# Ledger of designs, part 317: peptides against a protein of PDB entry 6IDX

Target 1, 380 residues: chain A of PDB entry 6IDX
Amino acid sequence: KELAKLSADVTFATEFINMDGIIVLTRLVESGTKLLSHYSEMLAFTLTAFLELMDHGIVSWDMVSITFIKQIAGYVSQPMVDVSILQRSLAILESMVLNSQSLYQKIAEEITVGQLISHLQVSNQEIQTYAIALINALFLKAPEDKRQDMANAFAQKHLRSIILNHVIRGNRPIKTEMAHQLYVLQVLTFNLLEERMMTKMDPNDQAQRDIIFELRRIAFDAESDPSNAPGSGTEKRKAMYTKDYKMLGFTNHINPAMDFTQTPPGMLALDNMLYLAKVHQDTYIRIVLENSSREDKHECPFGRSAIELTKMLCEILQVGELPNEGRNDYHPMFFTHDRAFEELFGICIQLLNKTWKEMRATAEDFNKVMQVVREQITRA

## One batch from the design tools (peptide; made by RFdiffusion4, then SolubleMPNN)

Design b2_p28_4_s1 (from b2_p28_4, 14 letters changed)
Fold by OpenDDE base, seed 4:
Structure b2_p28_4_s1 (fold): chain B 380 residues (1-380), chain A 28 residues (1-28)
Amino acid sequence: as target 1 above (380 residues)
Amino acid sequence: SFFEKHMKKQRKLQEEVAKKAAEEKAAK
């Protein structure tokens, strides 16, 4: 106990480290020896002293043994009665992950996000905060190829639902530290949209062109059996599709693929349109047909609006920005759905369509409508 | 508290780690 207090002092820490004191603490953890009647209390103070000593940055985190890592991981994975041991173990794992790529690799083999979920289902907000902080650390240190898997694991209804129900909708106010960790988790999740936001459509990619054709099919051929594959594209069919792409509100009626070559929002806008068309088909068809049947110059161009709205949402949500130490603003909405960005797009495109009608806008008013919609979204 | 002290340190470290990861991504 006294060692844990003194370990916060840099002078004491320096002297104690020079005496190999930290090695003695690590060996106490590695031994796992439950022989002492006060082992739990002693262990809690040992872990506290270890963490305070390491926080001085005098000793590299790479000094820890695999046995030490396994013991700490064991304390997180086992039902422990001692809250202090669990809290210190989570904090040590977070620190290991953040400070060392080699320790990250070892810890990622020993601990799954699924094991950390149990620590979110508790009434202790500090434990919940440590668990989310460790998830954030694992996300930050994950190689780029594995980041999408972690986000998919987050989007897995279980982790998201648990954070929503046990953290955000908990019967207690969210403390500043938890708010920050939720903000970081949100930023890391949004940064996965950056790849799609910066991906240009290839106008020569047939699979991407087929998505645009599917948007047309859903809007205009909703009652027609898909069995009429567009066979030999007679000039009449090409002219028909150009008309359909105009009615969809694309800027380039001849080749709508060109509208998705601008980054941002690139392919992310097409992903949002396809999601809306498949998941909210009635809403999509309604928006398209209401504006395609107008001849009064008050048509809201869906394709252009969807692209610019996607770009605007990326700007509002700061997609691609790094987590800032001073921020604690998170959006609870992003924990309500697995496809929260696409659902937000679906809400905002309806808001845009409504605002366009209310303003009696024309194509010349487009930027004014977008500004009003931006103000509406940022006030909600 | 120990919790607040720890979390305050980790906020800064998370930002630094994120910056390094972004620099490494931009260099590829």
Scores: peptide ipSAE 0.555, ipTM 0.950, DockQ to the pose 0.905
Fold by OpenDDE base, seed 5:
Structure b2_p28_4_s1 (fold): chain B 380 residues (1-380), chain A 28 residues (1-28)
Amino acid sequence: as target 1 above (380 residues)
Amino acid sequence: SFFEKHMKKQRKLQEEVAKKAAEEKAAK
């Protein structure tokens, strides 16, 4: 206990480290020897002293043994009665992951995000915060290929729903540290959209063109009996599609694929449009048809609006920005759905369409409508 | 508290780690 307190002092820490004191603490953990009376209390103070000593940055985190890692991971993966041991163990794992790529690799083999979920289902917000901080550390240190798997694990209804129900909607106010870790988790999750946001559509890619054609099909062929075989005339087909792509509100009516060559938002805009068309088909069809039947120049160009809205949402949500130490602003909405970005897009495109009508906007008012919509979204 | 002290330190470290990871990604 006294050692744990004194270990916060740099002078004491330096002398204690020079006496190999930190090695003694690591060996106490490695031994796992429950033979001492008050072992749990002693262990909690040992882990506290270890963290305070390592916090001075005098000793490399790479000094820790695999046995030490396994013991700490064991305290996190096992039902422990001692809250202090669990909290210190989570903090040690987070610190190990953040400070060393080698330790990250070893810890990622011993601990899964699934095991950390149990620590989110508790009433102790500090334990919940340590668990999310460790998830964030694992996410930050994950190689690019594994980051998508972690995202998929986050998008797993279970982790998201647990964070929503047990953390965000918990019976206790969210503390600043938890708010920061939720912010970091959100930033890391949104940064996975960056790849799609920066992916240019290839106008020659048939598979990508087929998605645009599917958007047209969902909007306009929903009432047409599939029995009308698409008439064999390639020219009539092109002319019909050009009209349909104009009614969809694409800027390039001849080749809508060109509208997705700008990054940002690149292919992410097409992903949002396809999601809306597939998941919220009635809403999509309504928005398109309400504007496609207008001859009054007050038609809202859906395609252009969807692209610029996706770009604006990326700007508002700071997609591709790094987590900032001073920020604690998270959006609870992003924990309400697995595809929260696409759902937000679906809400915002309806808001845009409504705002366009209310303003009696024309194509010349487009930027003004977008500015009003931006203000509406940022105030919500 | 120990919790607040730790978390405050880790916020800085998370930002530093994120910066390094971004620099490494940009260098590839």
Scores: peptide ipSAE 0.556, ipTM 0.949, DockQ to the pose 0.882
Fold by OpenDDE base, seed 2:
Structure b2_p28_4_s1 (fold): chain B 380 residues (1-380), chain A 28 residues (1-28)
Amino acid sequence: as target 1 above (380 residues)
Amino acid sequence: SFFEKHMKKQRKLQEEVAKKAAEEKAAK
């Protein structure tokens, strides 16, 4: 206990480290010897002293053995561990992950996000915060190829739902530190959209063109009785599609693929449109057909609106921005659904369509409508 | 508290790690 307090002093820490004191502490952990009276209390203070000593940055984190890592990981994975041991072990793992890529690799083999879920289901907010901080550390240090897997693990309805139900909707106020870790987790999750936001559509990619065609099909062929035989000649078909793409509100009626060559929002806008069309089909069809039946110049161009709205949402949500140490603002809405961005898009596109009608807007009012919608979204 | 002290330190470290990861990504 005194050692743990003294270890916070840099002078004492320097002398203690020079006496190989930190090596003695690591060996105590590595030994795993439960035979000592007051083992739990001694171990909790040992881990506290170790972390305080390492926090001075005098010793490299790479000095720790694989046996030490396994013992610390073991304390996190064991049921009914002492609260102080668990908290210190989570903090040590977080620190190891953040400070060393080599330690990250070793820890990522020993600990899964699934094992950390149990620490989110507890009534101790500090334990929950340490667990989310460790998840964030693992996410930050993950190779780009594995970030999508971790994101998929976060998008696993389970982790998100547990955070929502046990952390956000907990019977206690969210402390500043938890709010920050939730913010970081949100930023890291939104940054997965950056790739799609910066992906240009290739007008020559048939698979991407087929998605645009599917948007047309869902809007216009889902209500059309199959009696309109597809048998009219290729030219009449092209002319029909140009009309349909105009009715969909694309800027380029001849080649809608060109509307998705701008980055941001690139392919992310097409992903949002397709999600709306498949998951909220009735809403999609209603929006498209309501505007497609208008000849009064008050039609809301869905395609253009969806692209510019996607871009606006990326700007509002700061997609691609790095986590800031000073921020603690998180959106609880993003924990309510696995496709929360696309769901937000679906809400906002309805708001845009409503606002367009209320304003009696024309194509010339487009930017003004977008400004009003931005203000509405940012005040909600 | 130990918790607040630790978390305050880790906020900075998380931001630094994120910056380095972004720099490494931009250099590829």
Scores: peptide ipSAE 0.552, ipTM 0.949, DockQ to the pose 0.907
Fold by OpenDDE base, seed 1:
Structure b2_p28_4_s1 (fold): chain B 380 residues (1-380), chain A 28 residues (1-28)
Amino acid sequence: as target 1 above (380 residues)
Amino acid sequence: SFFEKHMKKQRKLQEEVAKKAAEEKAAK
């Protein structure tokens, strides 16, 4: 106990470290020896002292053994562990992950997000905060190839629903620290959209063009079997498709692929449009057909609107922004669905279409409509 | 509290780690 208190002092820490004191603490953890009276209390103070000592940055985190990591991971995985031991163990794991790529690799093998879910179901908000902080650390340190897996793990209905129900909709106010960790988790999740946002469509890629053709098919040929391969269009089919792409509200109705060459929002706009068309087909068809049948110059161009709305949503949500230490603003809506960005797009495109009608807008009013929609989204 | 002290430090460290990861990504 006294050691844990003194370890917060840099002078004491320096001398204690110079006497190999931190090595003694690590060996106490590694031994796992429950033979001592008050072992749990002793261990809690040992872990506190260890973390406070390491926090001075005098010793590299890479000094810890695999046995130490396994013991700490074990305390996180043990049922009915002392609250202080659990809190310190989560904090140590977070610190190890953030400070060392080598330790991240070892910890990622010993701890799954699934094991951390149990610590989200508790009534202790500090434990919940430590668990989310560790998830965020694992996400931040994940190699690029594994970031999508972490996102998928977050998008797993279980983790998301537990955060929503036990943290966000809990019977207690969310403290600033939890709000920050939820913000960080949200930022890290949105940053996965950055790749698609910055991906230009290749107008010569047939597979990407087939997605645009599928948007046309869903809007105008909803009863037709997908067996008609889109590629072999005669000139008459090209002229027909040009009319359909005009009705879809693409700026380049001859080659709609050109509308997706601008980044942002690049391919992310096409992903949103395809999601809307497949998941909310009736809404998609309604929006397209209501505007495609208008001859009064009050048609809302769906394709152009979807692209500019996707760009606007990326700007509002700050897609590609790094987590900021001072921010704690999170959107509970993004914990309600696995495809929350695409669902938000689906809500906002309906709002845009409604606002366009209410304003009696023409193509010249496009930017004014977008400004009104931006204000409506930012206030909601 | 120990919790607040830890979390305050980690906020800064998370931002630093994110910045470094972004710089490493931009350099590839």
Scores: peptide ipSAE 0.556, ipTM 0.949, DockQ to the pose 0.880

Design b2_p28_4_s2 (from b2_p28_4, 13 letters changed)
Fold by OpenDDE base, seed 2:
Structure b2_p28_4_s2 (fold): chain B 380 residues (1-380), chain A 28 residues (1-28)
Amino acid sequence: as target 1 above (380 residues)
Amino acid sequence: SLFEKRMAKMRKQQERVAREAREARLAR
């Protein structure tokens, strides 16, 4: 107990580390010897002292043995561990993950998402907060190639549902520290959209052009069997498609692919449009056809609107921004659906279309409509 | 509390690591 308190002092920590004191603490954990009277209390103080000593940055986290990691991971995986030991063990794992890539790799092998989910299903909000902090640490330290897989594992309907039901919709008020960790998790999740937001469409990529053609097909040929492969478009077919792309509200009616070369929002806008067309087909068709049949200059350009709305949503949600230590603002809505960004887009594009009609807007009013829609979204 | 002090340290470290990871990506 005294050691744990004194370990917060840098002078004491330096002297204690110089006396190999930290090695003694690690060996106590590694031994796993439960035979001592008051073992749990002693262990809790040992883990506290270890954390406080390591927080001075005098000793590298890479000095930690695999046996120590396995013991700490064992305290997190065991169902009947003292709360005080569990909290300190989660904190140690989080610090290990953040401070060492080698320890991250070892911990990612020893700890399952399922084990962390179990710590979200408890009534203790401090344990829940440590568990989310560890998830955030794992997400931050994940290699770029594995980050999407980890995000998919975290975006698994189960983790999202558990956070929503046991943390956000829990019977307890969300404390500032939990709100911050939920904010961090949300920021890290939105940053997965950054790649698509910054990906330019290649106008020469036939596969990407086929997606735009699919948007046309869904809007205008809903009864036609997809078996009509987009054959080499004769000039007559190109002219027909130009009319359809105008009705879809693309800025470039000849080559709509050019509308997706601007980043942001790049390919993310096309992803949102395709999601709307496939998942909310009736809504998509309605929005397109309501505007394609108008000759009154009050047509809402869907393609242009979808691109600019995607960009606006990225700005509002601060996609690509770093987590800030002082922020705690999270949106519970993003835990309600696995594709919450695309669903938000689908709500907002309907709001935009409604607002356009209510304002009796023309193409000249486009920026004014977007400003009104921004105000509506930011007030909701 | 001990919890709040620990969480304050975690917040700072998470922000640091996020910054370092971004800088490393921009340098590639």
Scores: peptide ipSAE 0.574, ipTM 0.951, DockQ to the pose 0.850
Fold by OpenDDE base, seed 5:
Order: C-alpha cells, then sequence, then structure tokens
Structure b2_p28_4_s2 (fold): chain B 380 residues (1-380), chain A 28 residues (1-28)
C-alpha cells in the first residue's frame, strides 16, 4: 500500500527502479505464488505499484516478460478474479497494448473479444470502461489489414448488443470516462468509412458500373415484366438508360459513374445507395418513383441527394477525425445496428425527401434543403 | 480517484497512439 502510494512520486520511482524494484514486482506477479497471506491484496498493490512506476516512462514496456503477460491475461480470462485485480489487469493490458507493438501482438493472441465481452456484462462500470479501453487500444494498434476484421468483430452484433444493453441501457448513468471510451470506439468505427469515402469510382470499372445498373434495375425493372425483348439496339438501350439515370437524379445522367469520382464521399455514397436499394427496397423504390413520376420542377434528385447526404453525414460524424482526449460525445444510435451508418443514411434520405416535398423545393433550392436537413440531423 | 487518474492517462495515450498511427499511414 505504501509502495503503491510512493510509486506515484517520480523521485521515489526513479530510486526504486534503480534498485531493480520493478523487476521484483514483475517477478512477484510471474511467480503466481498464492501461498502468501493476503495474496489478493498484495497482488492488487503490486499491480498498482507496477502501473504507477511504468507511468513515469523510465522503463520500457518491452521489459515485460511473456510470463508476466500470460499472468495478467490469465487474471482477465479467469471467471473468478478479485475486482481489484481485474481492474488493474485490464489497465495493464491496455497500457501494454498501447505502448508496445510487440506486446500488442502477444496480447492479441492471448485475449479474445469474447473474454472482454464478459467484462462488459458486469455491473461495475469501471471494469466495463477498462474493457472498452482495452478494445480501443487493440483497435488503435491493429495493423491496417486487421483493422477491418477487428471492426467487423466489434461491429459484430454481439459486442454491439452487449454495449447497448449492459453499458448504454444499463441501470446506471454513464460516467464521463465510459462516455469517452464509447466516443473513442465510435470514432475508430467511423474511421473505417474513410477508405470508401476517399475511394473514387473508376468510370471504366465494369463491376462498379454494374452497381449503378443494379440501382436502375431495382428502381425500374422490379415492376416491369421481363417481356421487353433484349433485342432493341444498343443505342436505344443507352438512350433508355440515360432517361433512367435522369429519373434517378444523377447529376451526370449520361455517365452516373462520374458523380462518384468526387471524394468525399466517393464510393461510400454508392455503398449507401446500394444498401438502401437491397435492404430497404420498398423505401428505395418509393423514393425514386415518387420523384421519377413527377414531371414537375419539384422532383428531388435522389442520386445527387444521396451523394451530398453521404458527404454531409461524414462531415457531421467527423469521419476520419482522430479521437480527442477531451471529448465524450457518443451516439447511442450507432450501437443499435451493425450497419448503423447505412441505416442512418436510410433514415436521413427519407427525411431529406420529406423535407424537399414540404419545402416545395426545386433544384435551385437544393442547398437550402440540405441546410435544413443538416439542422434536423444535428438536433436529433 | 485512482480510476479517474488512470483513465485520464489512458485518454492522452490513446490520442497519442491514434496520431502516431495516422502519421505512419501518411508516411507510406
Amino acid sequence: as target 1 above (380 residues)
Amino acid sequence: SLFEKRMAKMRKQQERVAREAREARLAR
């Protein structure tokens, strides 16, 4: 206890480290010797002292042995561990992950998301906060190739649902520290959209063009009997598609692929449109047909609106922002669905279409409609 | 509290690591 208190002092820490005191503490953890009276209390103080000593940055985290890592990971994976030991063990793991890439690799092998999920299902919000902090640390240190997999694993219905039900909708008010860790997790999740947001459509990529064709097909061919003979010449088909792309509200109705060459939002807008068309087909068809049947100047250009809305959502959600230590603003809505961004897009595009009608907007009013929609989204 | 002090350190460190990770990506 006294050691843990004194370890916060840099002078004491320096002297203690110079006497190999930190090595002694690590060996105590490594030994796992339960034979000592008050072992749990001693271990809790040992882990506290270790953390406080390491916080001075005098000793590299890379000094930590694999045996120490396994012991700490063991305290996190064991179902019956003292809360005080568990909290400190989670904090140590988080610090190890953040401070050392080599330790990250070892910890990522020893600790599963499933084990961390169990620590989210507890009533202790501090444990929950440390568990999310460790998740965030693992996410931050994940190599780029594994980030999407981690994100998918974190976006997995299980982790999301557990955070939603046990943390956000828990019987206890969310403290500032938990709110911050949820904010960080959200920022890291939104940053996965950055790649698609910055990906330009290649107008020559047939696979990407086929997505635009699929949007047209879903909108217009879902009601049309397949009986329109495949044989009318390529030119008539091109002219037909140009009309369809105009009805879809693309800015470039001759080559809609050009509308997705601007970054942001690039391909992310097309992803949102395709998601809407496939997952919310009735909503998509309704929005498109309600505007395509209007020979009046009050048609809402769906394609343009979808692109600009995607861009706006990226701006509102600050996609690509770094996590800020001072922020704690998280959106509970993003924990309600696995594809929460695309679902938000689907809600917001309906709001946009409604607002367009209510304003009796024309193409000239587009920016005014978008401004009103922005205010509506930011107040919700 | 000990928790709040620890979390304050973690917040700073997470921000630092996030920045370093971005800088490393931009350098590629």
Scores: peptide ipSAE 0.576, ipTM 0.951, DockQ to the pose 0.872; fails the geometry check
Fold by OpenDDE base, seed 1:
Structure b2_p28_4_s2 (fold): chain B 380 residues (1-380), chain A 28 residues (1-28)
Amino acid sequence: as target 1 above (380 residues)
Amino acid sequence: SLFEKRMAKMRKQQERVAREAREARLAR
């Protein structure tokens, strides 16, 4: 107990570390010897002292043995562990993950998402907060190639549902620290959209052109078999497509791919449009056909609107921003669906289309409509 | 509380690591 308190002092910590005191603490944990009276209390103070000593940054986290990691991971995995030991063990794992890539790799092998999920199902919000903090640490330290897989694993309907039902919709008010960790998780999830937001469409990529053609097909040929390969269009078909791309509200009616060369929002806008067209087909077709049949210059250009709305949503949600230590604002809506950004886009594009009609807007009013829609989204 | 102090350290460390990870990506 006194050691745990004194370990917060840098002078004491330096002397204690110089005497190999931290090695003694690690060996106590590694031994796993439950034979001592008050073992749980002693262990809780040992883990506290270890954390406070390591917080001084004098000793590298890489000094930690695999046996120590396994013991700490064991305390997180054991169902009958004292709450005080569990909290400190989660905090140690989080710190290990953040401070060492080598420890991250070892911990990512020892700790399953299922084990962390079990700590979200408890009534103790502090344990829940430590569990989300560890998830956030694992996400932050994940290699770029594995971030999407981690996001998919964390965005698994199960983890999302548990966070929603046991944390956000829990019987207890969300404390500031939990709100911050939920905010961080949300920021890290939105940062996965950054790649697509910054990806320019290649106007020469046929596969990307085929997506635009699929948008046209879904809007105008919904009953036609996909068997007509988009590339074999005669000049008459190209002229027909130009008319269809105009009706879709693209700025470049000849080559709609050019509308997706600007970043942001790049390919993310096309992803949103395709998601809407496939998942909410009736809504998509209704929006496109309602505006394509108008001859009164009050048509809402869907393609242009979808691109600018995607850009606006990226700005509102701060896609590509870093987690800020002072923020705790999270959107519960993003825990309600696996594709929450695309679903938000689908809601907002309907709002935009409604607002356009209510304002009796023309193409000249486009920026004015977008500003009104921005205000509506930010107030909701 | 001890919890709040620990969480304050975690918040700072997470922000630092996020920044360092971005800087490392921009340098590639």
Scores: peptide ipSAE 0.577, ipTM 0.951, DockQ to the pose 0.827
Fold by OpenDDE base, seed 4:
Structure b2_p28_4_s2 (fold): chain B 380 residues (1-380), chain A 28 residues (1-28)
Amino acid sequence: as target 1 above (380 residues)
Amino acid sequence: SLFEKRMAKMRKQQERVAREAREARLAR
């Protein structure tokens, strides 16, 4: 207990570390010896002292043994562990993950998301906060090839649903620390959109062009049997598609792919449009046809609007920004759906289309409409 | 509280690691 208090002092920590004191603490944890009276209390103080000593940055986290990691992971995975030990063990794992890539790899093998989910299903908000902090640490340290898997694991309906139901909609008010960790988790989730936001469309990529063609098909050929693959593209067919792309509200009616070469929002705008067209087909068709049937200068250009709205949403949500230590603002709505960004886009594009009509806007009013929509979104 | 002090350290460290990870990506 005294050691745990003194370990916060840098002078004491330096002297204690120079006497190999930290090695003695690690060996006490590694031994797992339950033979002492008040073992749980002693262990809790040992873990506190260890963590406070390591916080000085004098000793590398890479000095930690695999046996120590297994003991700490064991305290997190065992259902009948004292709350005080569990909290300190989660904090140690989080610090290990953040400070060492080698420890991250070892911990990612020992700790499952399922085990962390169990710590979200408790009434203790501090344990829940440490569990989310560890998830955030694992997300931050995930290699680039595994970030999408972590994203998918977060997008796993189960983790999202547990956070929503047991944390956000829990019977207790969200404390500042939990709000911050939820904010960090949200920032990391939005940063998964950054790649698509910064991906330029390749006008020569046939697969990407086929998505634009699919948007046209869904809007105008919804009753046509897909078996009538229209054969060789005659000039008359190219002219027909140019008309359709104009009706879709693309800026480049000849080659709509050029509208997606600007980053941001790049391909993310096309992803949003495709999601709307497939998941909310009736809404998509309505928005497109309402504007395509107009011959008055009051048509809302859907394609242009979708691109600029996607860019605006990225700006509002600060996609690609770093998590800030001082922020605690999270959006509960992003925990309600797996594709919450695309769903938000679908709501906002309807709002934009409505606002355009209400303002009796023309193409010259485009920026004014976007400003009004921005104010509406930021006040909601 | 001890919890709040620990969480304050975690916040700083998470931000640091996020910054370092971005800098490392921009350097490639």
Scores: peptide ipSAE 0.579, ipTM 0.952, DockQ to the pose 0.800; fails the geometry check

